# Designs tried in a protein design run: peptides against a protein of PDB entry 6B9H. Part 48

Target 1, 151 residues: chain A of PDB entry 6B9H
Amino acid sequence: AELCESLLTWIQTFNVDAPCQTVEDLTNGVVMAQVLQKIDPAYFDENWLNRIKTEVGDNWRLKISNLKKILKGILDYNHEILGQQINDFTLPDVNLIGEHSDAAELGRMLQLILGCAVNCEQKQEYIQAIMMMEESVQHVVMTAIQELMSK

## One batch from the design tools (peptide; aimed at target 1 I145)

Design b2_p29_8_s3 (made by RFdiffusion4, then SolubleMPNN; from b2_p29_8, 11 letters changed)
Fold by OpenDDE base, seed 1:
Structure b2_p29_8_s3 (fold): chain B 151 residues (1-151), chain A 29 residues (1-29)
Amino acid sequence: as target 1 above (151 residues)
Amino acid sequence: SFEEELEKLLEEGKITEEMAKLYLEILKK
């Protein structure tokens, strides 16, 4: 999906340690967890990150377990820190991400992470970074932000 | 500055006024 591909490009700008070249690379949640730590290392600290298993291979059950933890972390962050600035009534299906590498659902997951970035303490820096992205990618990312804030 | 960058994007037609307003709104929250 266009959303997933654009947000994958956005995720790659974080330069995390975990491989993040393909949709499949994101399905175990490790990249997403590392990105969240960069967004807010005080909240997504080492203790939080250590709960995410890094050696899951192709085990879709472990992937789903990680993704559930990450989703919960995002929702808790939105409630506890961001003051519920993003709409989360339509949540990604982490089962489809973990078991089937569903790009559409992964895009929705990455969109929630985008919501964290554009509402966190350093939101201006992240917005500025988005503004410097390739035009077509930027448009998709910005549209995704609009959806988070408006629907 | 952020505002200058935003204005340039608007002038170049890379973003709409609606999107610009959204960015500003997000920064105010």
Scores: peptide ipSAE 0.406, ipTM 0.857, DockQ to the pose 0.654
OpenDDE base, seeds 2, 3, 4, 5: peptide ipSAE 0.385, 0.376, 0.382, 0.382; ipTM 0.846, 0.842, 0.846, 0.846

Design b2_p29_8_s4 (made by RFdiffusion4, then SolubleMPNN; from b2_p29_8, 12 letters changed)
Fold by OpenDDE base, seed 1:
Parts: sequence; C-alpha cells; structure tokens
Structure b2_p29_8_s4 (fold): chain B 151 residues (1-151), chain A 29 residues (1-29)
Amino acid sequence: as target 1 above (151 residues)
Amino acid sequence: SFEEELEKLLKEGKITEEMAELYLKILSQ
C-alpha cells in the first residue's frame, strides 16, 4: 500500500535501533514503540517501552500483544496529552498486522503515530522534517494528516 | 525559518496552497 510505503520511509527518519527496512520489520511493534519514545520520552518512557517484548521472532501472538499495547498507548496519549487532537476513525486491525503483515492496516497504525508526531510538543520539528522529504512521500504523509484532521 | 521554507516550497510547486494551509493549521493547534 502506498500509505504504508511512504510512512515506512517516514519512520526510517527516526533512526531507531531496531531494524526498520521492511514492512515485516514493523509487525512486531518494536520500531513503533521506539519511535513513540522519541516523539515523547516523558510519556513513552523506559517503563512503558519495557512492556514491549523485543525478542518476538515470528510469533504472531507476541506481535499482536505488542501491537495492542502500542495502540492503547497511542490512544491514551491522544486523550491524556494531545487533548484529543486526533479524531476518532477506523482503528487498525492489529491482528491482521501481527499475523499477516497486512500493509494497509500497518499503514493505519503508522498514521496514528504520525498523528502523535504532528501534535506533540516538538510538532514543529517533525512538520519541518516532513516538509523536507521527497515530494511523493510528502504528499502521501500530508494527505494522511489531512485524513486524521478531517474525520 | 519555517515560513521561509514554506514559501520556498510553494514557489517551487512542491506543495499546494492547501498543503501549506494545513501545515499552518497543524502548527496553530
């Protein structure tokens, strides 16, 4: 999916420790958790990050467990910190991500993380970074933001 | 500055006016 591909490129700009070259690399949630910690380390602190299992392998049950925790973290962050700047819309199906590496659903998950970045305390820095991305990627990312704001 | 970069992108046609407005809207939140 185009959304997932562009957001994967965006995620790679965070330079997290976990491998993040492919869609499959993101399915265990470790990269996403590390990105969230970079976005707001006070909220997504070490205690929160330590709840995410890093040695998951191909265990889709563990992947789903991680993804559920991450999704909850994102939703809680939106409510508790961002003041509900991200409108309610169709949530990603983490089961499809964990078990089948569903790119469309992964794209939705990454879109929520994008929402966190563009509404967090350092939102201007993230927006500036998006502005400097390749045009095609920037267009998809901005469209994704529009969708978050319009629903 | 952010505004200068935004204007540059607009002039170069890399972003639309709608996109520019969205950038500003997000920053105003």
Scores: peptide ipSAE 0.399, ipTM 0.851, DockQ to the pose 0.687
OpenDDE base, seeds 2, 3, 4, 5: peptide ipSAE 0.392, 0.387, 0.398, 0.401; ipTM 0.848, 0.847, 0.849, 0.851; seed 5 fails the geometry check

## One batch from the design tools (peptide; aimed at target 1 M131)

Design b2_p30_1 (made by RFdiffusion4)
Pose (drawn by RFdiffusion4):
Structure b2_p30_1 (pose): chain A 151 residues (1-151), chain P 30 residues (1-30)
Amino acid sequence: as target 1 above (151 residues)
Amino acid sequence: SDLEDEIIDAFMANDWDTALELWQKWLEQS
């Protein structure tokens, strides 16, 4: 905890097309998919993004379908591009995100996305950008990075 | 800042413990 909201502020720095003002705005997976495309457009390309349904509304089943695709993409990216540098022992429970808008599980998903950003080809720029954020957010990001880079 | 360069260098070298320690030190000095 104190992970989800700090990482929401970080997500907001990407200025993706989909709304990203609230925890609920993240529960359908569209913002997360758009952020991943910004992190690595060579991997999270248009063909990949097309698999993420937009206009999900309150359909939690579709939220879960989207989130599974997102998590599958993140895990594949970790394996195929990042050499398993992101700790994936505990997977976020995407069913709880969809069924209950569980912010703690959402925080874990956002931590995996942060892991992608700080390990991708543009990691220098992403880290420099974090260093410009509010100190309270930087401290939470620091803790999240320590966890997700440890073995 | 020289400390900021050292932080980025430690991150680029994947020396995560050193990078986070240097980053904490930079926040304490700020």

Design b2_p30_1_s1 (made by RFdiffusion4, then SolubleMPNN; from b2_p30_1, 14 letters changed)
Fold by OpenDDE base, seed 3:
Structure b2_p30_1_s1 (fold): chain B 151 residues (1-151), chain A 30 residues (1-30)
Amino acid sequence: as target 1 above (151 residues)
Amino acid sequence: SPLEQEVLEAWLNNDWEKALELWKKLLELK
């Protein structure tokens, strides 16, 4: 999916420790968790990060478990910190991500993380970084943000 | 650029509608 590919490129700019070259690399949630910690380390602290299992291999059940925790973290962050700026329009199906590496659903998950970045305390830095990306990526990101912010 | 600054200022002021509008304009100019 175009959304997933563009947001994968965006995710790669965070330079997290976990491999993040392919869609498959994101399905266990480890990259996403590390990205969230960079976005807001006070909220997504080490204690929170330690709840995400890092050695899941191809175990899709463990992937789904991680993804559920991450999704919950994002939703809680939106409610508790962001003031519900992100709309719960359509939540990603983490089962499809974990079991089938569904790119469309993964894109929706990354979209939520994007929403966190552009609304967090360091939102200026993230907005500036996005505005320096290639035009095709910016267009997708802009559309994704609009979907999150509009009701 | 000045337009980029306007996008950033709008966003920092939590005027996301204006920010997105200006951003769209910026991309159209490229």
Scores: peptide ipSAE 0.566, ipTM 0.919, DockQ to the pose 0.842
OpenDDE base, seeds 1, 2, 4, 5: peptide ipSAE 0.557, 0.551, 0.555, 0.561; ipTM 0.917, 0.914, 0.915, 0.918

Design b2_p30_1_s2 (made by RFdiffusion4, then SolubleMPNN; from b2_p30_1, 16 letters changed)
Fold by OpenDDE base, seed 5:
Structure b2_p30_1_s2 (fold): chain B 151 residues (1-151), chain A 30 residues (1-30)
Amino acid sequence: as target 1 above (151 residues)
Amino acid sequence: SELEQKILEAWLQNKWDEALALWKEYLAQK
């Protein structure tokens, strides 16, 4: 999916410790959790990150468990910190991500993380970084932001 | 660029529609 591929490229700019080269690399949630910690380390602190299992292998049940925690973290962050700037979003199906590596649903998950980045305290830095990316990626990212922020 | 700065300014002011419209213009110039 175009959304997933473009946002994967964006995720790679964070230079997290976990492998993040493929869609499959993202399905266990570890990369996403590390990205969220970079976005706001005060909120997504070490205690929060430690709740995410890092060695899950191909266990889709553990993947789903991680993804549910991450999704909850994003929703709580939006409510408690971002002042609910992300509005009228469709929740990604974490079951499809964990069990089937569904790229479309993974894209939706990454879109929510994008929403966190462009609304956090360092939102200017993240927007500037996005504007330095390839044009095709910027188009997808821009559209993704529009879906989250437009009223 | 000037346009890029306007995008950032609009974004920082939570003017989402304006920021996105300017961004579309910015990309169209490339």
Scores: peptide ipSAE 0.532, ipTM 0.906, DockQ to the pose 0.802
OpenDDE base, seeds 1, 2, 3, 4: peptide ipSAE 0.516, 0.510, 0.519, 0.519; ipTM 0.900, 0.899, 0.902, 0.901

Design b2_p30_1_s3 (made by RFdiffusion4, then SolubleMPNN; from b2_p30_1, 17 letters changed)
Fold by OpenDDE base, seed 1:
Structure b2_p30_1_s3 (fold): chain B 151 residues (1-151), chain A 30 residues (1-30)
Amino acid sequence: as target 1 above (151 residues)
Amino acid sequence: SSEIQQALDAWLQNKWDEFLELWNKILEKK
């Protein structure tokens, strides 16, 4: 999916410890969790990160478990910290991500993380960095932000 | 650039539609 590929490129700019070269690399949630910690380490602290299992292998049940925790974290972050700035979004199906590596649903998950980044304390830095990326990526990200921020 | 800063200012002021408009203009110029 175009959304997933563009946001994967964006995710790679965070330089997290976990491998993040392919869609499959993101399906266990470890990269996403590490990215969220970089976005807001006070909220997504070490205690939160430690709830995410890092050694899941090909166990799709463990992947889904991680993804559910991450999704809950994002939703709670939006409610408690961002003040509901992200609105009227379609929830990603984490079962399809974990079991089938569904790129479309993964794209929606990454879109929510994008929403966190562009509304967090360091929102200016993240937006500025996005505006310096490749034009094709910017177009996709702009559309994604529009879906999240416009009612 | 000044155009990028203008877009960022709109974003920081929670003017989402204005930000998107400014950003789109920047992209169209390229």
Scores: peptide ipSAE 0.443, ipTM 0.874, DockQ to the pose 0.744
OpenDDE base, seeds 2, 3, 4, 5: peptide ipSAE 0.435, 0.441, 0.295, 0.429; ipTM 0.873, 0.872, 0.783, 0.871; seed 4 fails the geometry check

Design b2_p30_1_s4 (made by RFdiffusion4, then SolubleMPNN; from b2_p30_1, 16 letters changed)
Fold by OpenDDE base, seed 5:
Structure b2_p30_1_s4 (fold): chain B 151 residues (1-151), chain A 30 residues (1-30)
Amino acid sequence: as target 1 above (151 residues)
Amino acid sequence: SELEQQVLQAWLDNRWDEALELWKELLEKK
């Protein structure tokens, strides 16, 4: 999916420790958790990150467990910190991500993380970084932001 | 650029629609 591929490129700019080269690399949630910690380390602190299992392998049940925790973290962050700037969003199906590596649903998950980045305290920095990316990626990211913010 | 700054400022002011329209304009000029 175009959304997933573009947002994967965006995720790669965070330079996290976990491998993040493929869609499959994101399905266990470890990369996403590390990205969220970079976005707001005070909220997504080490205690929060430690709840995400890193040695998951191909266990899709563990992947889903991680993804559910991450999704909850995003929702709580939106409510508690962002002041519910992200509204009327469609929740990603984490089961499809964990079990089938569904790119479309993963794209929606990454879109929520994008929403966190462009609304957090350091949103200026993230917006500027996005505006320096490949034009084709910017188009997709812009559309994704529009979907979140222009409702 | 000035246009980039306008996009950013609109975003920081929570003027989402304006920010996105300016961003579209910026991309079209490239």
Scores: peptide ipSAE 0.482, ipTM 0.887, DockQ to the pose 0.831
OpenDDE base, seeds 1, 2, 3, 4: peptide ipSAE 0.472, 0.462, 0.470, 0.474; ipTM 0.883, 0.878, 0.883, 0.884

Design b2_p30_2 (made by RFdiffusion4)
Pose (drawn by RFdiffusion4):
Structure b2_p30_2 (pose): chain A 151 residues (1-151), chain P 30 residues (1-30)
Amino acid sequence: as target 1 above (151 residues)
Amino acid sequence: PEIKTATEEEKERMEEKWNEMFEEIEEEQE
């Protein structure tokens, strides 16, 4: 905890098309998918993004379907591009995100996305950008990075 | 959304912490 909201502020720095003002705005997976495309457009390309349904509304089943696709993409990216540098022992429970808007599980998913950003080809720029954020957010990001980079 | 930023004093202090953390992570990966 204290992970979801700090990482929401970080997500907001990407200025993706979908709304990203609330925890609920993240529960359908669209913002996350758009952030991943910004992190690595060569991997999270248009063909990949097309699989993420927009205009989900309150359909929690579709939220889960989208979130499974996103988590599948993150895990594949970690394996195929990042050499397993992101710790994936505990997977976020995407069913709880869709069924209960569970912010803690959402925080875990956002932590995996942060892991993608700080290990991708543009990791220098992403880290420099974090260093400009509020100190309270940087401290939470620091803790999140320590966890996700440890073995 | 409004994104809050660190002051100059905070930047200097946080830069040291970041460098130290990423140096430790690099040493552990070696």

Design b2_p30_2_s1 (made by RFdiffusion4, then SolubleMPNN; from b2_p30_2, 19 letters changed)
Fold by OpenDDE base, seed 4:
Formats: sequence, structure tokens, C-alpha cells
Structure b2_p30_2_s1 (fold): chain B 151 residues (1-151), chain A 30 residues (1-30)
Amino acid sequence: as target 1 above (151 residues)
Amino acid sequence: MKIKRRSEEQYKKMKKEWEKLLAEIEKEKE
């Protein structure tokens, strides 16, 4: 999916420790968790990060477990810190991500992370970084943000 | 020159769109 591809490119700009080159690399949630920690290390601290299993291999059940924790973290962050600025009416299906590496649903998950970035304390820096990306990526990312803000 | 102008116009358009979006995000916090 175009959304997933563009947001994967965006995720890669965070330069996290975990491999993040393919859709499959993101299905265990480790990259997502590390990105969230960079977005807000006070909220997504080491204690939170340690709840994410890092050595899951191809175990889709463990992937789903991680993804559920991450999704909950995002939703809690939105409620507690961001003040419900993200439209969470359509949530990603983490089962499809973990079991089938569904790119469309993964894109939705990454979109929620994007929502965290563009509403956090360092929102301006993240937007500026996006503005330096390829134009095609910028269009997709902007559309994704607009969708999150739609009520 | 034509290519340069097109690129500059596209950049300016995108920049304005980002600025508009940022303004909207800030309004929601008020």
C-alpha cells in the first residue's frame, strides 16, 4: 500500500537500532516501539519499552501481542498527553499485521505513530523533517495527517 | 528555466499546505 510505503520511508528517518528496511521488519512492533520512545522518551520510557518482546522471530502470536501493547500505548498517549487529537475510530487490525504482514493495516498503525509525532512537543521539528523528504512522500504523509484530524 | 520554475512553484505550494496544516493543528489545542 502507498500509505505503508511512504510511512515506512518516514520511519526509516528515525534511525532506530532495529532493522526497518521492509514491511516484514515492522510486523513485530520493535521498530515502532523504538520510534515512539524517540518521539516521547518521558512517556515511552525504558520500562514501557521493556514490555515489548524483542526476540519473537516468526511467531505471529508474539507479534500480535507486541502490536496490541503498542496500539494501547498510542491510544493512551493520545488520551493522556495529546488530548484526543487523533481520530481513533478506525483502528488497525493488528492480527492482520502480525499474521499476514498486511501492508494496509500496517500503514494505519504507522499513521497513528505519525499522529503522535505531529502532535508532540517536537511537532515542528518532525514536520520540518517531513518537508525535506521526497514530494511524493510528503503528499501521502500530509493526507494521512489530515485524515487523523478529520472529525 | 521552465523546469526550475515548476519545481519552485511545487515547493512553494507544498510549503503553504504544510503551514496551513500546522496552523490547524495549533488551533485544535486552543
Scores: peptide ipSAE 0.297, ipTM 0.739, DockQ to the pose 0.208
OpenDDE base, seeds 1, 2, 3, 5: peptide ipSAE 0.283, 0.292, 0.292, 0.285; ipTM 0.735, 0.738, 0.736, 0.734

Design b2_p30_2_s2 (made by RFdiffusion4, then SolubleMPNN; from b2_p30_2, 17 letters changed)
Fold by OpenDDE base, seed 4:
Structure b2_p30_2_s2 (fold): chain B 151 residues (1-151), chain A 30 residues (1-30)
Amino acid sequence: as target 1 above (151 residues)
Amino acid sequence: PVIKRRSKEELEKMKKEWEELLKKIEEEKK
């Protein structure tokens, strides 16, 4: 999916420890969890991160478990910290991500993470970083942000 | 590469668009 591809490129700029080259690399949630910790380490602290199982391999049940925790974390962050600024009218289906590596649903999940970045205290810095990316990627990311901010 | 070198015109256009979006985000936070 176009959204997923562009957001994958964006995710790669975080330079997390976990591999993040393919859609499949993101399906276990480890990369996403590490990115969230970079976005707000005070909220997504080590205790939170430790609840995400690493080295799950191809176990889709464990993937889904991780993804559910991550989604919950994002939603809680939006409510508790961001003041519900993210429009969650379309929540990702974590079952499809974990079991089938669904790129469209993964894109939706990454979009929520994007929402966290562009609404957090360091929002300006994240936007500035996005502005340095390839123009076609910027366009997709900008559209994704606009969608999140729409009421 | 992830980062692309752009012309002055392209940079100004993108900058303006992002500034407008930033403004919107900040307004929603209020």
Scores: peptide ipSAE 0.190, ipTM 0.677, DockQ to the pose 0.480
OpenDDE base, seeds 1, 2, 3, 5: peptide ipSAE 0.177, 0.186, 0.155, 0.181; ipTM 0.666, 0.667, 0.641, 0.663

Design b2_p30_2_s3 (made by RFdiffusion4, then SolubleMPNN; from b2_p30_2, 17 letters changed)
Fold by OpenDDE base, seed 3:
Structure b2_p30_2_s3 (fold): chain B 151 residues (1-151), chain A 30 residues (1-30)
Amino acid sequence: as target 1 above (151 residues)
Amino acid sequence: MEIKRATPEQMEKMRKEWEALLAKIEEQKE
């Protein structure tokens, strides 16, 4: 999916410790959790990060468990810190991500993380970083942000 | 692993669009 591909490229700019080169690398949620910690380390602190299982392997049940925790964290962050600026009308299906590595649903998950970045205290810095990316990626990312703002 | 970067011309082309989007984001937070 175009959305997933572009947002995967964006995720790679965070330079997290976990492998983040393929769709499969993101299905266990570890990369996403580390990215969220970089976005707001005060909220997504070490205690929160420690709730995400790192030794998952191919266990899709553990992947889904991690993804559910991450999705909850994003929604709570949006409500408690961002003041519900992200539209959650259509939530990603974490079961399809964990069990089938569904790229379309993963794209929606990454879109929510994008929403956290462009609404946080350092939103301007994140947008400036996006402006340095390939133009085709910028267009996809911009469209994704606009979708989050629509009510 | 290496990613392509926007040229200065491409950045300038998109700058106004990103500024408008930022303005909309800030407006919604008010």
Scores: peptide ipSAE 0.478, ipTM 0.864, DockQ to the pose 0.694
OpenDDE base, seeds 1, 2, 4, 5: peptide ipSAE 0.461, 0.473, 0.475, 0.476; ipTM 0.857, 0.860, 0.863, 0.865

Design b2_p30_2_s4 (made by RFdiffusion4, then SolubleMPNN; from b2_p30_2, 18 letters changed)
Fold by OpenDDE base, seed 1:
Structure b2_p30_2_s4 (fold): chain B 151 residues (1-151), chain A 30 residues (1-30)
Amino acid sequence: as target 1 above (151 residues)
Amino acid sequence: PFIARRSEEQREAMEKKWQELMAQIEQQKQ
């Protein structure tokens, strides 16, 4: 999916420790968790990050478990910190992500993370960083942000 | 020069769109 591809490119700009080159690399949630910690380390602190299992391999059950925790973290962050700025009426299906590496659903998950970035304290800096990406990616990302804002 | 101008115009247009979006984001949180 174009959304997933563009947001994967965006995710790669965070330079996290975990491998993040493919859709499959993101299905265990480790990259996403590390990205969230970079977005707001006070909220997504080490205690939070430690709940995400790092050695899951191909165990789709563990992947789904991680993804559920991450999704909950995003939603809680939106409620507690961002003040419900993210439109989450269409939540990603983490089962499809964990079991089938579904790119479309992964895109939705990454879109929620994007929502965190563009509404956090450093929103201006994240937008500026996005503006340094290729125009085609910028268009997709901008559309994704607008979709999140549309309630 | 033509390509350069077009690229700059596209950049400026995108910059404006991002500024507008940022304004919307700030307004939403207000």
Scores: peptide ipSAE 0.504, ipTM 0.853, DockQ to the pose 0.218
OpenDDE base, seeds 2, 3, 4, 5: peptide ipSAE 0.500, 0.501, 0.503, 0.498; ipTM 0.850, 0.850, 0.851, 0.849

Design b2_p30_3 (made by RFdiffusion4)
Pose (drawn by RFdiffusion4):
Structure b2_p30_3 (pose): chain A 151 residues (1-151), chain P 30 residues (1-30)
Amino acid sequence: as target 1 above (151 residues)
Amino acid sequence: SEENKELLDKFVEAITANAEEKQEFFDSLS
């Protein structure tokens, strides 16, 4: 905890098309998919993004379907591009995100996305950008990175 | 992978470092 909201502020720095003001705005997976495209458009390309349904509303089943596709993408990216540098021993429970808007599980998903950003080809720029954020957010990001980079 | 880990360790150290040391690490990322 204290992960989800700090990482929400970090997500907001991407200025993606979908709304990203609340925890609920993240539960359908669209903001996350758009952030992943910004992190690595050569991997999270348009063909990949097309698989993420927009206009989900309150349909938690579709939220879960989207989130499974996002998590599948992140794990594949970790394996195929990042050489398993992101710790994936504990997977976020995407069913709890969809069924209960569980912010803690959402924080875990956002930590995986942060892991993508700080290990991608543009990691220098993403790290430099974090260093401009509020200190409270930087400290939470620091803790999140320590966890996700450890073995 | 080792280079990435070294970079992130320096980043973790820079977050709690004094202003001069943090600025030097920040500039080195350019």

Design b2_p30_3_s1 (made by RFdiffusion4, then SolubleMPNN; from b2_p30_3, 14 letters changed)
Fold by OpenDDE base, seed 2:
Structure b2_p30_3_s1 (fold): chain B 151 residues (1-151), chain A 30 residues (1-30)
Amino acid sequence: as target 1 above (151 residues)
Amino acid sequence: SSETQELLQKFIEAVTADEETRQKFIESLK
């Protein structure tokens, strides 16, 4: 999916420790958790990160467990810190991500993380970084943000 | 916030704008 591939490229700019080259690399949630910690380390602190299992392998049940925690973290962050700036969004199906590596649903998850980044304290720095990416990626990110703002 | 919404709107406009407008926006972020 175009959204997922572009946002994967965006995620790669965070230079997290976990592998993040493919869609499959993101399905266990470890990369996403590390990205969220970079976005707001005070909220997504070490205690929160420690709840995410890092040695998951191909166990889709463990993947789903991690993804549910991450999704909850995003929703709580939106409510508690961002003041519900992300509204009326369709929740990603974490079961499809964990069990089938569904790129469309993963794209929705990454879009929520994008929503966190462009609404966080360091929003200007993240927007600047996006403006320095390839034009095709910028366009997809723009569309993703438009969708979040229109709801 | 309204300030964030304004920033995001400027971002949206800058992505499809001419190079001069894009650069002005980028500089405003620093």
Scores: peptide ipSAE 0.633, ipTM 0.939, DockQ to the pose 0.833
OpenDDE base, seeds 1, 3, 4, 5: peptide ipSAE 0.628, 0.628, 0.595, 0.602; ipTM 0.938, 0.938, 0.931, 0.933

Design b2_p30_3_s2 (made by RFdiffusion4, then SolubleMPNN; from b2_p30_3, 16 letters changed)
Fold by OpenDDE base, seed 4:
Parts: sequence; structure tokens; C-alpha cells
Structure b2_p30_3_s2 (fold): chain B 151 residues (1-151), chain A 30 residues (1-30)
Amino acid sequence: as target 1 above (151 residues)
Amino acid sequence: SSATQELLQQFIEAVTADEETRQAFIESLK
């Protein structure tokens, strides 16, 4: 999906330790967890990150477990820190992400992470980084943000 | 916050704006 592809490119700008070159690389949640820690290390601290299993392999049950924790973290962050600035009431289906590597649902997950980034304390830095990306990516990100703002 | 909403709106507008407007927005982020 276009959303997933563009947001994968965006995720890659974080230069996390975990591999993040393909959709499959994101399905275990490790990259997403590391990105969230970069976005707000005070909230997504080491204790939080340690709840995410890193050696998952192809075990889709473990992937789903990680993804559920990450989604909960995002939702809690939105409520507790961001003041519910992310207005997306259609949650990604983490089962489809973990079991089937569903790009559309993964895109929704990454969109929520995007919402965290553009509403966090360092929002200006992240927006600046987006403005330096390829125009096609900027447009997709813009659309994704518009969707979050319109709900 | 309202400030965040304003910033995001400026971002949305800047993406499709002319180069001068885009650069002005980028400079405002520094």
C-alpha cells in the first residue's frame, strides 16, 4: 500500500538498530518500539521497551503480542501525554499485521506513530525532517496527517 | 494543542506551496 511504503521510508529515517528495510521487518514490532522510544524516551523508556520481545523470528503469535503492547502504548501515550490529539478511531488490526504482514493495516499502525511524532515535544524537528524527504513521501504524509486531524 | 494544530496546518499548506513559502516554513521550524 502507498501509505505503508511511504511511512516505511519515513520510519527508516530514524536509523534504529533493528532491521527496517521491508514490510516484513516491521511486523514483529521491534522497529516500531525503537522508533517510539526515540520519539519520547521518557514515556517509552527502557522498562517499556523491555516488554517487547526482540527474538521473535516468524512466530506470528509473538508478533501479535508485541504489536498489541505497542498499540496500547500508542493509545496510552495519546491519552496521557498528547491530550488525545490523534483522532483515529479505526484501530489497525494487529492480528493481520502479525499473521499476514498486511501492508494496509501496518500503514495504519505507522500512521499512529506518525501522529505521535508530529504531536510530541520534538514535533518541529520531525516535521522539518519530513519536509526534507521526497515530494511523493511528503504528500502521503500530508494526507495521513489530514486524516488524523479530520476525525 | 492549538499551537500544534496551527503548525500542522502550516505544514499541510507548505507541502503544496511554492518554493519560497516552503523555505519560509522550514526556516520557521528552526
Scores: peptide ipSAE 0.622, ipTM 0.938, DockQ to the pose 0.861
OpenDDE base, seeds 1, 2, 3, 5: peptide ipSAE 0.597, 0.620, 0.622, 0.614; ipTM 0.932, 0.937, 0.938, 0.936

Design b2_p30_3_s3 (made by RFdiffusion4, then SolubleMPNN; from b2_p30_3, 16 letters changed)
Fold by OpenDDE base, seed 2:
Structure b2_p30_3_s3 (fold): chain B 151 residues (1-151), chain A 30 residues (1-30)
Amino acid sequence: as target 1 above (151 residues)
Amino acid sequence: SEETKKLLEEFIKAVTADEKTRQAFIESLK
């Protein structure tokens, strides 16, 4: 999916330790967890990160477990820190991500992470970084943000 | 917040704006 591919490119700019070259690389949630820690290390601290299993392999049940924790973290962050600035969104189906590597649902998950980045304390730095990316990526990010704001 | 909303609206406009407006927005972020 176009959304997933563009946001994957965006995720790669975080330079996390975990592999993040393909959609499959993101399905265990490790990359997403490390990205969230970079976005707000005070909230997504080491204790939170330690709840995410790092060596999951192809075990889709463990992937889903990680993804559920990450989704919960995002939702809690939105309510506790962002003041519910992300509203009325359709939750990604983490079962489809973990079991089938569903790119559309993964794109929706990454869109929520994008929502965290553009609403966090360092939102201006992340927006600046997006403005330096390829035009096609900027357009997809713009559309994704418009969708979040229209809810 | 209203401040964040305004920033995001400016970002949305800047993506498809002319180079001068785009650059002005980028500079405003520094």
Scores: peptide ipSAE 0.602, ipTM 0.934, DockQ to the pose 0.833
OpenDDE base, seeds 1, 3, 4, 5: peptide ipSAE 0.586, 0.430, 0.575, 0.522; ipTM 0.931, 0.882, 0.927, 0.913

Design b2_p30_3_s4 (made by RFdiffusion4, then SolubleMPNN; from b2_p30_3, 12 letters changed)
Fold by OpenDDE base, seed 3:
Structure b2_p30_3_s4 (fold): chain B 151 residues (1-151), chain A 30 residues (1-30)
Amino acid sequence: as target 1 above (151 residues)
Amino acid sequence: SEETQELLQKFIEAVTADEETRQEFIESLK
């Protein structure tokens, strides 16, 4: 999916420790958890990160478990810290991500993380980084942000 | 917040703007 590919490129700019070259690399949630910690390390602290299992392999049940924790973390962060600046919309199906590596649903998950980044304390730095990316990626990210603001 | 909304709106406008406008926005972020 176009959204997933562009946001994967965006996720890669965080330079996290976990591999993040393919859609499959993101399905266990480890990259996403590390990205969230960079966005707000006070909220997504070590205690939170330690709840995400790192040695998952191809176990889709463990992937789904991680993804559920991450999704909950994002939603709680939006409610408790961001003041619900991310509007309600169709939530990603973490079962499809974990079991089938569904790119469309993964794109939705990454979009929520994008919402966290552009609403966090360091929002200006993240927007600056986006402006330095390829034009096609900027356009997709822009559209994704518009959706978060309107829906 | 309203401040965040304003920043995001400027970002949205800058993505499709001419090069001069884009550069002005980028500089405003520094």
Scores: peptide ipSAE 0.591, ipTM 0.930, DockQ to the pose 0.823
OpenDDE base, seeds 1, 2, 4, 5: peptide ipSAE 0.551, 0.579, 0.566, 0.558; ipTM 0.920, 0.927, 0.923, 0.921

